# Peptides against a protein of PDB entry 5JXT, part 39

Target 1, 319 residues: chain A of PDB entry 5JXT
Amino acid sequence: SLLPKKEINVYIGMSEMQVKWYQKILEKDIDAVNGAGGKRESKTRLLNIVMQLRKCCNHPYLFEGAEPGPPYTTDEHLIYNAGKMVVLDKLLKRIQKQGSRVLIFSQMSRLLDILEDYCVFRGYKYCRIDGSTAHEDRIAAIDEYNKPGSDKFIFLLTTRAGGLGINLTTADIVILYDSDWNPQADLQAMDRAHRIGQTKQVVVYRFVTDNAIEEKVLERAAQKLRLDQLVIQQGRAQVAAKAAANKDELLSMIQHGAEKVFQTKGAFGTMAEKGSQLDDDDIDAILQAGETRTKELNARYEKLGIDDLQKFTSESAYE

## One batch from the design tools (peptide; aimed at target 1 Y72 D113 I114 D117)

Design b2_p18_2_s1 (made by RFdiffusion4, then SolubleMPNN; from b2_p18_2, 10 letters changed)
Fold by OpenDDE base, seed 2:
Structure b2_p18_2_s1 (fold): chain B 319 residues (1-319), chain A 18 residues (1-18)
Amino acid sequence: as target 1 above (319 residues)
Amino acid sequence: SAAVAAAQARRAAHYARL
């Protein structure tokens, strides 16, 4: 029988560069961030802020003028300027040493461009599929990755392109570099490795920038997933319809961790203490803390009924 | 390596389109 997948949220601090860019994004729209726009604040403006903050959590080089250059270089700065890249770089070394193969999913094709440059820099052999990849090139990339004795270690995918029913059971590790607003899209991505034909324990690492908007994106996705499960179990199909965040939900998500980000000089958490010099013990500590917080997050939503899960409890970002 | 040079060229082209 297929072993149950192990899912671990990996909570990662921002690099110093990410903190600076996160502050800059909040400062640019500070009136919207403080809710001073009231009823006049457009949902579109809040959605734009959310998208910029999510870009920052992924990599600061997703912004114009962030990458040092010209000339643009492929070097260690590509790694140490993003907390997720620092953890990814250490984790991939461990995964490779274990003889595992890995799927890396992102919402952002432009992040896959950075990950391609990283793969080249580290000498990792990879395949890539995104929304723009032609059908024939998708088949060729899948076949090359799945080939017996394939030297391709990494498959880079956009979450939506990876959702298209493909079989990637020749990988046993899944990294969700970021999360979809729809938890079903991430489940569909995991199910590319976790399906009939898998012979190994599938492990899913979900990267989450700690003390940032991504934590609230994850919480909302977990809440929605539990609500969808309860609605199916109770036969109450009409209840699932509130898929889109309202203005107050978006504002609360933007405000989450913003005060601590403004007070922070330098990097967050383990990134402040060690920067890019994480060792194997630091990675084990991050994974153990992540496993604990993942169990706590799941346990929080497992106890809630449909009526509680329909209330987005904006616990105030100030409690 | 030719691969590193190709990656640099892709980034340079990406930032030139921004």
Scores: peptide ipSAE 0.209, ipTM 0.844, DockQ to the pose 0.203
OpenDDE base, seeds 1, 3, 4, 5: peptide ipSAE 0.106, 0.093, 0.114, 0.079; ipTM 0.785, 0.768, 0.783, 0.758

Design b2_p18_2_s2 (made by RFdiffusion4, then SolubleMPNN; from b2_p18_2, 9 letters changed)
Fold by OpenDDE base, seed 1:
Structure b2_p18_2_s2 (fold): chain B 319 residues (1-319), chain A 18 residues (1-18)
Amino acid sequence: as target 1 above (319 residues)
Amino acid sequence: SAAVAAAQARRDALQARA
C-alpha cells in the first residue's frame, strides 16, 4: 500500500540581502503599504508589490542589478544571499547521503535558472522542465530521470509544468521552494512522486519565508484548501471559492512582518545566528519547529466552518 | 556539459548588460 505523504512547512529567515531588498520594495511604495492610497490605490499596484515581495523571498538575484558584479561569477554568494538556498544546500546534502532523490518545484522559471547554476556549482546532476520545455524534451527529461540506475539526483520543475500528469515515483523527496496561490497546484505537483509505483515514504518540504508575505500566502492557500474540502463534503456547490484577494486582503498580506523587516539591520532567525554555517542539528531544529507550526496551522483551519473560512481574518499586522 | 554551458551563458548575458 502507498504510505501517506508527510508534509512539513519549513520556516526560513531572510538573509541580510533579502531584508535590504524587502525594505527597498516596501519603501518604494510606502504610501500603498501604509494604506494611504485609500480607494484610489490600484489593486494592480498591490498585486505588483506582492509579486516583488514573493520574488525577494525566493532569491534577491531575481531583481535587476541585485547580483554582485562585474565580474558575474557562480560562487557561495548564490547560496548565502538567500535563506532558502542556505537551507536547501544543507538539506540536499542530507537527502543525498540517505540515497533519496528530489523533486524541486517553483512558480518561477527564473528561480530554476538560479537552481541550475547552484546544481552546477555543487556538482549535482539534474533534469529540468518548465513551461517553455518542448514536448519531446519533456519526455526525454522524464525518461532520463526515471531510468533504472539514473545518475540524476534532482528534478527541477515549475509547479504548473510538473503538475501535468507525469510519474516521478523514482523520487521520494519533494521540495516546494515556493507555494502556489492555488493549493491544488501544489498537491498535483507533490502527487508526481506520491503515486502508484512509489516504494518509499514521500516527504514534502514546503519552504516558507518567516516573518514575510509567504506566511500569508500559505495561510490563504490552507484556508482555500479546507474550504474546498468542506464544499465537497457538504455538497455546497454554490460556495464559490472567493475570487482573487481584495485590496484590504492584499494590503494586510503586504503589511505582515513589514515593521519587523524595517527594524532589522541584518538577517532573520537562524540566518542571523548561523548564516551559511548551519549544521545538521540546526536543520533538525528547523524541521522540528516547522513540523510543530504545520500541525498548529492545520488544526486552526480544521476547526473552522464554511462561513468562517469565507471571512478573511485580517489578524492585525501588529499582533 | 549542457548545464555548465547554460550557466556560463547566463553569466555572459549578465556581463553583457553591465
Scores: peptide ipSAE 0.268, ipTM 0.858, DockQ to the pose 0.084
OpenDDE base, seeds 2, 3, 4, 5: peptide ipSAE 0.078, 0.024, 0.106, 0.165; ipTM 0.744, 0.615, 0.771, 0.803; seeds 4, 5 fail the geometry check

Design b2_p18_2_s3 (made by RFdiffusion4, then SolubleMPNN; from b2_p18_2, 10 letters changed)
Fold by OpenDDE base, seed 2:
Structure b2_p18_2_s3 (fold): chain B 319 residues (1-319), chain A 18 residues (1-18)
Amino acid sequence: as target 1 above (319 residues)
Amino acid sequence: SAEVAAAQARREAHYARL
């Protein structure tokens, strides 16, 4: 029988470079971040800020002039300059030792480019599919990954390209490097490994940058998922879950953790203490803390009714 | 490796086009 998937949010501190770039993004649009633009601040401007902050949470080299060079070297700086890469690097080493195979999903094809260079640097054999991959090349990559005795350890996918009904049950680990605004897109990605033909326990690691915009993206996705479930269960088809965040929701998301980011000199959390020198015990502590926070997040939304879930609880923005 | 050198060259060519 197919075992239930285990989902663990992995909360990760920003590197020093990510903090500097996160500050720079907020400072560039400080009037928008402070809500000083009033009614004149466009929803488009706030969406652009959110997009830049999400890029920063993924990797600082997604910005022009961020990568040291020329020469542009493939070296340890690809890892230590992004908190998610530091955790990914340790986690992949553990996953490989366990004889597991892994799907890595991102919203950003440019992050997959960085992950390709990382895979080559670490000697990880991989496949890649994104939105630009031709149909024939997608089939070939899937077949190469799924073949008996495949030496391909990693499959790199954009979340939407991976959502296209493909079977990847030869992987048992799923890493969501970032989250979609639509929780159904991430579920569809997980269901590539968690499907008929899977013989192992599927484990999903969702990377979340701590004290940043990604926590609010995750909270909103969890709220929406619960609302969608309750609407289906209660037959209340008229409750269209507001698909898009409003202006005030976007502003609240941008402001989340911004003060702590401005006050921070260096990296956050475990990244400040150990940086790239995380050991196996540090990874276990991060995973255990993540499992606890995941249970707490789910328990928060499980108790809420439709009327509560329709209210964006702004109260969680001031903690 | 030849693969690392090819990855480096792809990044150099990417940033040279920006």
Scores: peptide ipSAE 0.332, ipTM 0.888, DockQ to the pose 0.188
OpenDDE base, seeds 1, 3, 4, 5: peptide ipSAE 0.122, 0.250, 0.090, 0.105; ipTM 0.789, 0.854, 0.763, 0.779; seed 1 fails the geometry check

Design b2_p18_2_s4 (made by RFdiffusion4, then SolubleMPNN; from b2_p18_2, 10 letters changed)
Fold by OpenDDE base, seed 2:
Structure b2_p18_2_s4 (fold): chain B 319 residues (1-319), chain A 18 residues (1-18)
Amino acid sequence: as target 1 above (319 residues)
Amino acid sequence: AAEIARAQARREAHYARL
């Protein structure tokens, strides 16, 4: 029988470089961030800020002029300059030691390029599929990964490209390096490993940058997923889940953690204390804290009715 | 070694286009 998947949000602090870039993004558009643009501030400008903040949460080298060089070396700086890479590096070592195989999903093909360079640097054998991968090359990559005795440890995928009905049940670990705005896209990605033919417990690690916009992306996705479930259960087809955030929702998401980011000198949380020197106990603590916060997040939305889930309560932004 | 050099060359080629 297929075991239920275990999902854990992994809350990760920003590196010092990410904090500096996050500050620069907010400062560049400070009038929009403060809501000073009023009725004239375009939804498009706010969506652009959200996109840049999400890029920063993934890796600072997604910005022009962020990577140190020339020369552009493949070295430890690729890891320590992004909190998610620091946690990923330790987690992959553990996953490999356990004899597991891993799918890594991102929204950003340019992040997969960074992850390829990382895989090469660590000597991890991998496959890759994104939205530009030809159909034949996609089949070849899937077959190479799924073959009996495959030496491919990692599969790198864009979430939407990975969502297209493929079977990857030869992996038992899923890392969502970032989240889709549509929770169904992430579920479809997980279902590549969590499908008929899986023989192991599937574990999903969802990376979330703590005290940043990604917490609000996650909360909104959880709210939407619960709303969609209740609408299906109650037969209330008229409750169109608002697919797109409004202007005030986007502004609230941008403002989340911004003050603390401006006050911060250096890195956040465990990244400030340990940086790249995370040990196995630090990873266990992060995973345990993440499991607790995941249960709390789910329990918060399970208690809400349709009418409550349709209200974007700004009040949850200040607790 | 050769794969690291290829990764390096990919980044250099990416940033040389910016």
Scores: peptide ipSAE 0.243, ipTM 0.843, DockQ to the pose 0.188
OpenDDE base, seeds 1, 3, 4, 5: peptide ipSAE 0.161, 0.190, 0.142, 0.234; ipTM 0.768, 0.824, 0.796, 0.844

Design b2_p18_3 (made by RFdiffusion4)
Pose (drawn by RFdiffusion4):
Structure b2_p18_3 (pose): chain A 317 residues (1-241, 244-319), chain P 18 residues (1-18)
Amino acid sequence: SLLPKKEINVYIGMSEMQVKWYQKILEKDIDAVNGAGGKRESKTRLLNIVMQLRKCCNHPYLFEGAEPGPPYTTDEHLIYNAGKMVVLDKLLKRIQKQGSRVLIFSQMSRLLDILEDYCVFRGYKYCRIDGSTAHEDRIAAIDEYNKPGSDKFIFLLTTRAGGLGINLTTADIVILYDSDWNPQADLQAMDRAHRIGQTKQVVVYRFVTDNAIEEKVLERAAQKLRLDQLVIQQGRAQVAAAANKDELLSMIQHGAEKVFQTKGAFGTMAEKGSQLDDDDIDAILQAGETRTKELNARYEKLGIDDLQKFTSESAYE
Amino acid sequence: PTREPYAARPEGVEVEPP
């Protein structure tokens, strides 16, 4: 029995420093922010703003010249200058206290570099797979975290790094520092720990910058994830739109017994006998329209799970 | 302890929007 994972959006604000940088990004190209300029502009200008705001929502130290002036130290400012780091610090502290281990995923390798400095600062044992990591390296990194009684606690990964099918069930908590544009990528990261061999409840925390660009980014991915489900659930429809033996058999046998019973004429003919007054015609049209409504209202309301013929139906016996 | 700036470190993997 594999427990369904708990996915939780943790909505996070921004530090005073992030607001300063967030405003500068929006100011440096305010024209494109207000939707100015021609409609012919390439997508490049807006996408550059998206990248900067994404970096800003992650950590201000991703911008050069942002960390407090030289010389540079690694201290508490690494935590309190990014809203996500403040929430993560207490979250990681609570995670270790309850005997849990955690996989931390990110889109940007430069952010895992910042998380490296944090892990060393707090004394956390950790592993990293980067996507810019050799094959033999990440094999050892997987094994080191999966070793029984492992010294490690945090596993730093990029959402895409490892590839398909790698197993990290020795962890039961997943933290998505930032989200991906395609939902299958984040969903695959969660299934590093949420797969066969996982014994504990998998909990996934997704850091989202509330009232900023990442909240809007999330809605779109949630929509695209919903669209994918509808396509996959309806993937049986085109194969259904020939005829089975039973389908052909049912067409022939339908009402055959009543035909054999009949010596004279059938229904409409036996009761009225090839002569029809106005009242008889009116009853035929009223009974037909009624049947027509009930038939259409029954089938136009159905779903794929009702129309889909099982392959075992072809096993006529 | 002191160190070099984050800007002195090499570039890594970065995911761009579609």

Design b2_p18_3_s1 (made by RFdiffusion4, then SolubleMPNN; from b2_p18_3, 5 letters changed)
Fold by OpenDDE base, seed 4:
Structure b2_p18_3_s1 (fold): chain B 319 residues (1-319), chain A 18 residues (1-18)
Amino acid sequence: as target 1 above (319 residues)
Amino acid sequence: MTREPYSSRPEGEEVLPP
């Protein structure tokens, strides 16, 4: 029988470089961040800020002038300059040691380029598919990964490319390196490993940059998912899918953690204390804290009715 | 091996917020 998947949000502090670039993104558009643009602020400008902040949460090298060089090389700096990479690097060692195989999903193909070079640098054998991968090459990569006795440890996928109904039940670990705005896309990604034919406990690690926009992306996604579930359960076809994020919602998301980011010198959380020198106990602590916060997040939305979930803006959670 | 910076690579599938 298929075991239920275990989902854990892994809350990760920004590296010093990420904090610097996050500050720089906010400062560049400070008038928009402060809501000073008023009615003249375009939704497009806010969407651009949101995308830049999400890029920063993934890896600072997605920005011109962040990567050390020229010459540009793949080295330890690829890891220590991104909090998610530091945690990933330690987590993958555990996953490999336990004889598991892992799917890594991202929204960003350029992040998969970083992860590909990282896999080569660490000597991890991998497969990759993204939106640009030809259909034949996708089949070949899936077959190579799924073959009996495959030496491929990692499969790198864009979330949307991985959503295409493929079977990857030869993996038992799923890492969502980032989150989709639509929680159904992430569920579809998880369901590549968590499907009939899976013989292991599937564990999903969702990476979330702590004190950053990604917490609000996650909250919005969790809210939407709960709403979608309640709509299905109650047969209420008329619950309008939450409209596209309005300007005020986007502003609230951009502003989340911004003050603390501006006040921060150096890295955040465990990244400030240990940087790239995370040990096994640090990973256990991060995972345990993540499991707790995941339960709290789920419990928050499980108590809400349809009407509450429709009206629930992040502001009403603290009253 | 030297490579191009990741920032110079084409932006692929970035899903915009709804």
Scores: peptide ipSAE 0.618, ipTM 0.922, DockQ to the pose 0.547
OpenDDE base, seeds 1, 2, 3, 5: peptide ipSAE 0.616, 0.615, 0.614, 0.618; ipTM 0.919, 0.919, 0.918, 0.922

Design b2_p18_3_s2 (made by RFdiffusion4, then SolubleMPNN; from b2_p18_3, 6 letters changed)
Fold by OpenDDE base, seed 3:
Structure b2_p18_3_s2 (fold): chain B 319 residues (1-319), chain A 18 residues (1-18)
Amino acid sequence: as target 1 above (319 residues)
Amino acid sequence: MTRAPFSARPEGEEVLPP
């Protein structure tokens, strides 16, 4: 029998480098961030800021001049300069010790490039599929990963490439390194492991940068998912979920946590306290806190009706 | 081994917000 998947949001503080780059991104477009552009502010400009902030949440080395060098080398700095990498590095050690196998999804193929270098650096055997992977190479990678007794521990996938009907039930852990704007894309990614033929409890870890834009991306995705569920249940096919974020929604997302980011000298949360020296107890604490916040997030949207879920107001989630 | 910085690698798949 297929066990229900366990989904846990893993809230991760930014590294010191991420904070510096997050500040720099906001400062570059400070007038847009402050809403000073008013009606003249382009949606495109706000979308660009959103994309840069999401890149920062994933890894600062996606930006020119962030990576230490020249010479550029793969070393421990690849891990400690990104909060998600610090947590990933500890979590993967635990997952491996448990005899689990893991799918890692991202929206960004350039992040998969970082994760490949990380896998090589840690000696993790991996497969990779993205949007550029030829059909034959995709089949070969899947077959190599799914092979009985495969020594491939990690499968690196872009969320969209991994969503394409693939069976990866030989993995029992799913890490969403980032979130899709469409929650259905993430569900389709999870369903690669959480499918008929799975024999283990599937656990999904969704990485979320705390006090950053990714919390709002997650909230919006959760809201949309609940709306989609209610529309299906009520047969109200005409409730076009406003698929596109408006300017005010994008601005609110950009502004979320920005003040605290500007005030912060150093890293956030557990990254400030322990940085790369996270132990197994710290991981347990992060996972437990994440499980609590995940339940709270779900409970918030479960109480909302269709009309409330159509309003993107942070306020409507507190009533 | 020395390499190019990750920022100089070709831009791949990036999912734009809707």
Scores: peptide ipSAE 0.570, ipTM 0.921, DockQ to the pose 0.618
OpenDDE base, seeds 1, 2, 4, 5: peptide ipSAE 0.566, 0.569, 0.564, 0.568; ipTM 0.920, 0.923, 0.925, 0.923

Design b2_p18_3_s3 (made by RFdiffusion4, then SolubleMPNN; from b2_p18_3, 8 letters changed)
Fold by OpenDDE base, seed 5:
Structure b2_p18_3_s3 (fold): chain B 319 residues (1-319), chain A 18 residues (1-18)
Amino acid sequence: as target 1 above (319 residues)
Amino acid sequence: MTRKPFSERPEGEEALPP
């Protein structure tokens, strides 16, 4: 029988550069962030802020003028300027040492470009698939990765491109570098490794930038997933999960952690204490804290009925 | 090696909000 997957949210602080860029994004649209635009504020403007904040949580080099240069080089700065890269770099060493193979999913193909350059820089052999990858090249990449005795350690995928029915049971670790707005897309990504033919316990690490918009993206996704599960179980097809965030929900998501980010000088959370000097004990502590917070998050939503989950979509916008 | 900055690489798939 297939072993249950273990899913752990890994809560990661922003680097100093991420904090600076996160502040800059908020400051650029401060009137919208403060809700001063009122009813006239466009949903599109708020969505753009959300997208920029998520880009910042992934890597600051997604922004013009963030990357040091010219000349632009691939060096250690690619890692230490993003909290997720610092944690990823340590986790991948551990994953490789244990003889595991890893799928890394992102919503952003430009982040896969960063991860590709990182793989080359670290000497990790990889495959890549995104939305632009031709069908024949996808088959070739999958076959190369799944080949018996394959030397490919990492598979880089966009969550949507990786969602297309492929079998990657030759990997036992899944890293969600970012989350989909639809939790079903992330489940479909996990199911590439967690499927018939898997012989190992699949472990899923979901990276979440702590005290930032990504916590609210995760909470909303967890709530939606629970609601979808309950609707299916109860046969209540008419409970249209509010598919789209309203303006107030988007504003609340943007505001989450913003005050703490503005008050922060330097790096945030775990990145402030250790920065790029995270050791194996620091990683174990991050994973243990993440496992605890994951259980707490799940327990919060598991206790809620359909009616409570529908109300909570409105109340979590005000706390 | 010198390269183009990541910000100048083609925008592909991005996390579209719901």
Scores: peptide ipSAE 0.598, ipTM 0.932, DockQ to the pose 0.609
OpenDDE base, seeds 1, 2, 3, 4: peptide ipSAE 0.586, 0.582, 0.596, 0.590; ipTM 0.923, 0.925, 0.930, 0.929

Design b2_p18_3_s4 (made by RFdiffusion4, then SolubleMPNN; from b2_p18_3, 5 letters changed)
Fold by OpenDDE base, seed 4:
Structure b2_p18_3_s4 (fold): chain B 319 residues (1-319), chain A 18 residues (1-18)
Amino acid sequence: as target 1 above (319 residues)
Amino acid sequence: MTREPFSARPEGEEVLPP
């Protein structure tokens, strides 16, 4: 029988470089971040800030002038300048050592470009598919990954491209390097490994940059997922989940953790203490903390009714 | 090997918030 998937949010501190770039993004649009734009602030401007902040959470090298060089080379700096890469690098060593195979999903094909260079640098054999991958090349990559005795350890996928009904049950680990705004897209990605034909316990690691916009992306996604579940269960087809984030919601998401980011000199959390020198105990601590926070997050949304879940109010979760 | 910076690579798939 298919075992239930284990889902763990992995809360990861920003590197020093990420903090610096996160600050720069906020400072560049400080009037919008402070809500000073008033009625004239465009939803598009707020969406752009949100996207830049999410890029920063993924990797600072997505920004011009962040990457050290020229010459531009793939080296340890590719890992230590992004908190998610530091955790990924340690986690992949464990995953490989246990004889598991891993799907890595991202919303950003440019992040997959970084992950390809990383895979080559670490000597990890991989496959890749994204939105630009031709249909024939997708089939070939899937077949190469799924073949008996495949030496491909990693499959790199964009979440949307990986969601297309493919079977990847030859992997037992799923890493969501970032989250989709629609939790159903992430579920569809997980279901590539967590499907009939899977013989192992599927474990899903969802990377979440701590004290950043990604926590609010995750919260919003969890809220939407619970709402979708309740709507289905209660037969309330009329509860159109307001699919579109309003300006105030976007502003609240942008503001989340911003003050602490501005006050921070250097890295966050375990990244400040250990940097790239995470050991096995540090990873276990991160995973255990993540498992706890995941349970707390789920328990928070499980108690909410439809009316509460329709309100993007950070306040109603504290009563 | 020297390469282009990742920032200079074409903007690929990016999912915008709804």
Scores: peptide ipSAE 0.602, ipTM 0.936, DockQ to the pose 0.601
OpenDDE base, seeds 1, 2, 3, 5: peptide ipSAE 0.593, 0.596, 0.599, 0.596; ipTM 0.928, 0.931, 0.931, 0.931

Design b2_p18_4 (made by RFdiffusion4)
Pose (drawn by RFdiffusion4):
Structure b2_p18_4 (pose): chain A 317 residues (1-241, 244-319), chain P 18 residues (1-18)
Amino acid sequence: SLLPKKEINVYIGMSEMQVKWYQKILEKDIDAVNGAGGKRESKTRLLNIVMQLRKCCNHPYLFEGAEPGPPYTTDEHLIYNAGKMVVLDKLLKRIQKQGSRVLIFSQMSRLLDILEDYCVFRGYKYCRIDGSTAHEDRIAAIDEYNKPGSDKFIFLLTTRAGGLGINLTTADIVILYDSDWNPQADLQAMDRAHRIGQTKQVVVYRFVTDNAIEEKVLERAAQKLRLDQLVIQQGRAQVAAAANKDELLSMIQHGAEKVFQTKGAFGTMAEKGSQLDDDDIDAILQAGETRTKELNARYEKLGIDDLQKFTSESAYE
Amino acid sequence: AAEVAAANERHEERNAKA
C-alpha cells in the first residue's frame, strides 16, 4: 500500500532586499511592464524580465553585486535576505527533528550553489546531482544517500538532473524551491521519493512567492496539468469512433423474438392498420419527440467510462 | 582570514557560473 503524497503550496513573501531588486527589474524596463511598444515585439524582451523576477523570487544573491560588499562572508545574511530561505531554515530544522530526510529541487544550479553554502554553514550532510554531473558520480550520489544508516540529510537536485527511474525512497519529504513550467517535470521529481519502496507518507512542499510572479506562474502550470489529465482520460475516444460480433449480433437479435411472435402486422401497423387519421399521426409524433428527448438527454450527458467497450466484450461466449 | 579567503573564492565561482 503506497500512500498518496501530500502536496502543499507554501506561500512566501519577499525580504526588504528582494523588494529593492524586484522594483529595479520592473523599473529598468517599465515600458514592457505596462504593455507598451508594438505588438510586433519578439517574445525575448518579456521573457528576460520573467527570468530576472524568477531569480529574484529565488535569492537576491543570484544577481552580481547584491551580496553585502567585500569582503564576502557566509553567515545569517544568506538566510534572512531571501524569504524562501527563512521559511526553509525552520522547515529543515523541523524536518530533522522528526527524523525525516528531504529532497530539495530547483530549476537553477546557481541556487543549489547557494544552498551548498547554507548546508555547510548549518553543518548539514548533503549530496548533490546537478544535471552537469557525470553518470558515475550521480550513481555514487544516489547510493550514498540510499545507504542504510546514511550520514546525509539533504539531497540537492535540479528538477531535470537525474533522469527517469532513479530511486530516492530513503527520503519522505520533497521541497520544490521553485516550480517548472511543465507540471510533469515537478511531478517526476516528487516521484523520486514517492514510488515503490517508500514506506512513509511522502510530503511535498512547494515554495511559492505570494502576490508576485511565481503565484501567477503556478496557476498556469496547474491549468496545463488539468488539461493533460483531460487528454489522457479521453485518450480512449478516437479508437472507439468497426463493429464487434456482439454489436452486430445485438442489432439483428433486437426485437427478433417479437417478430417471430407476430402473425399479422407489427406495432403501429397492427393497432391502426395502414390507415391513419390525424389523431393517430399526432400520437406518433408526440411519442417520438418524447423518446427523442429522453434518448439524447441520456447519451449527450455520458462520459468516456460509459462509452468505452472493454476488450473482454469481444470474448463472446 | 582563511575563512574569508575561501568565502571570496566561493563567491567568485558562483558569479562565474553566470

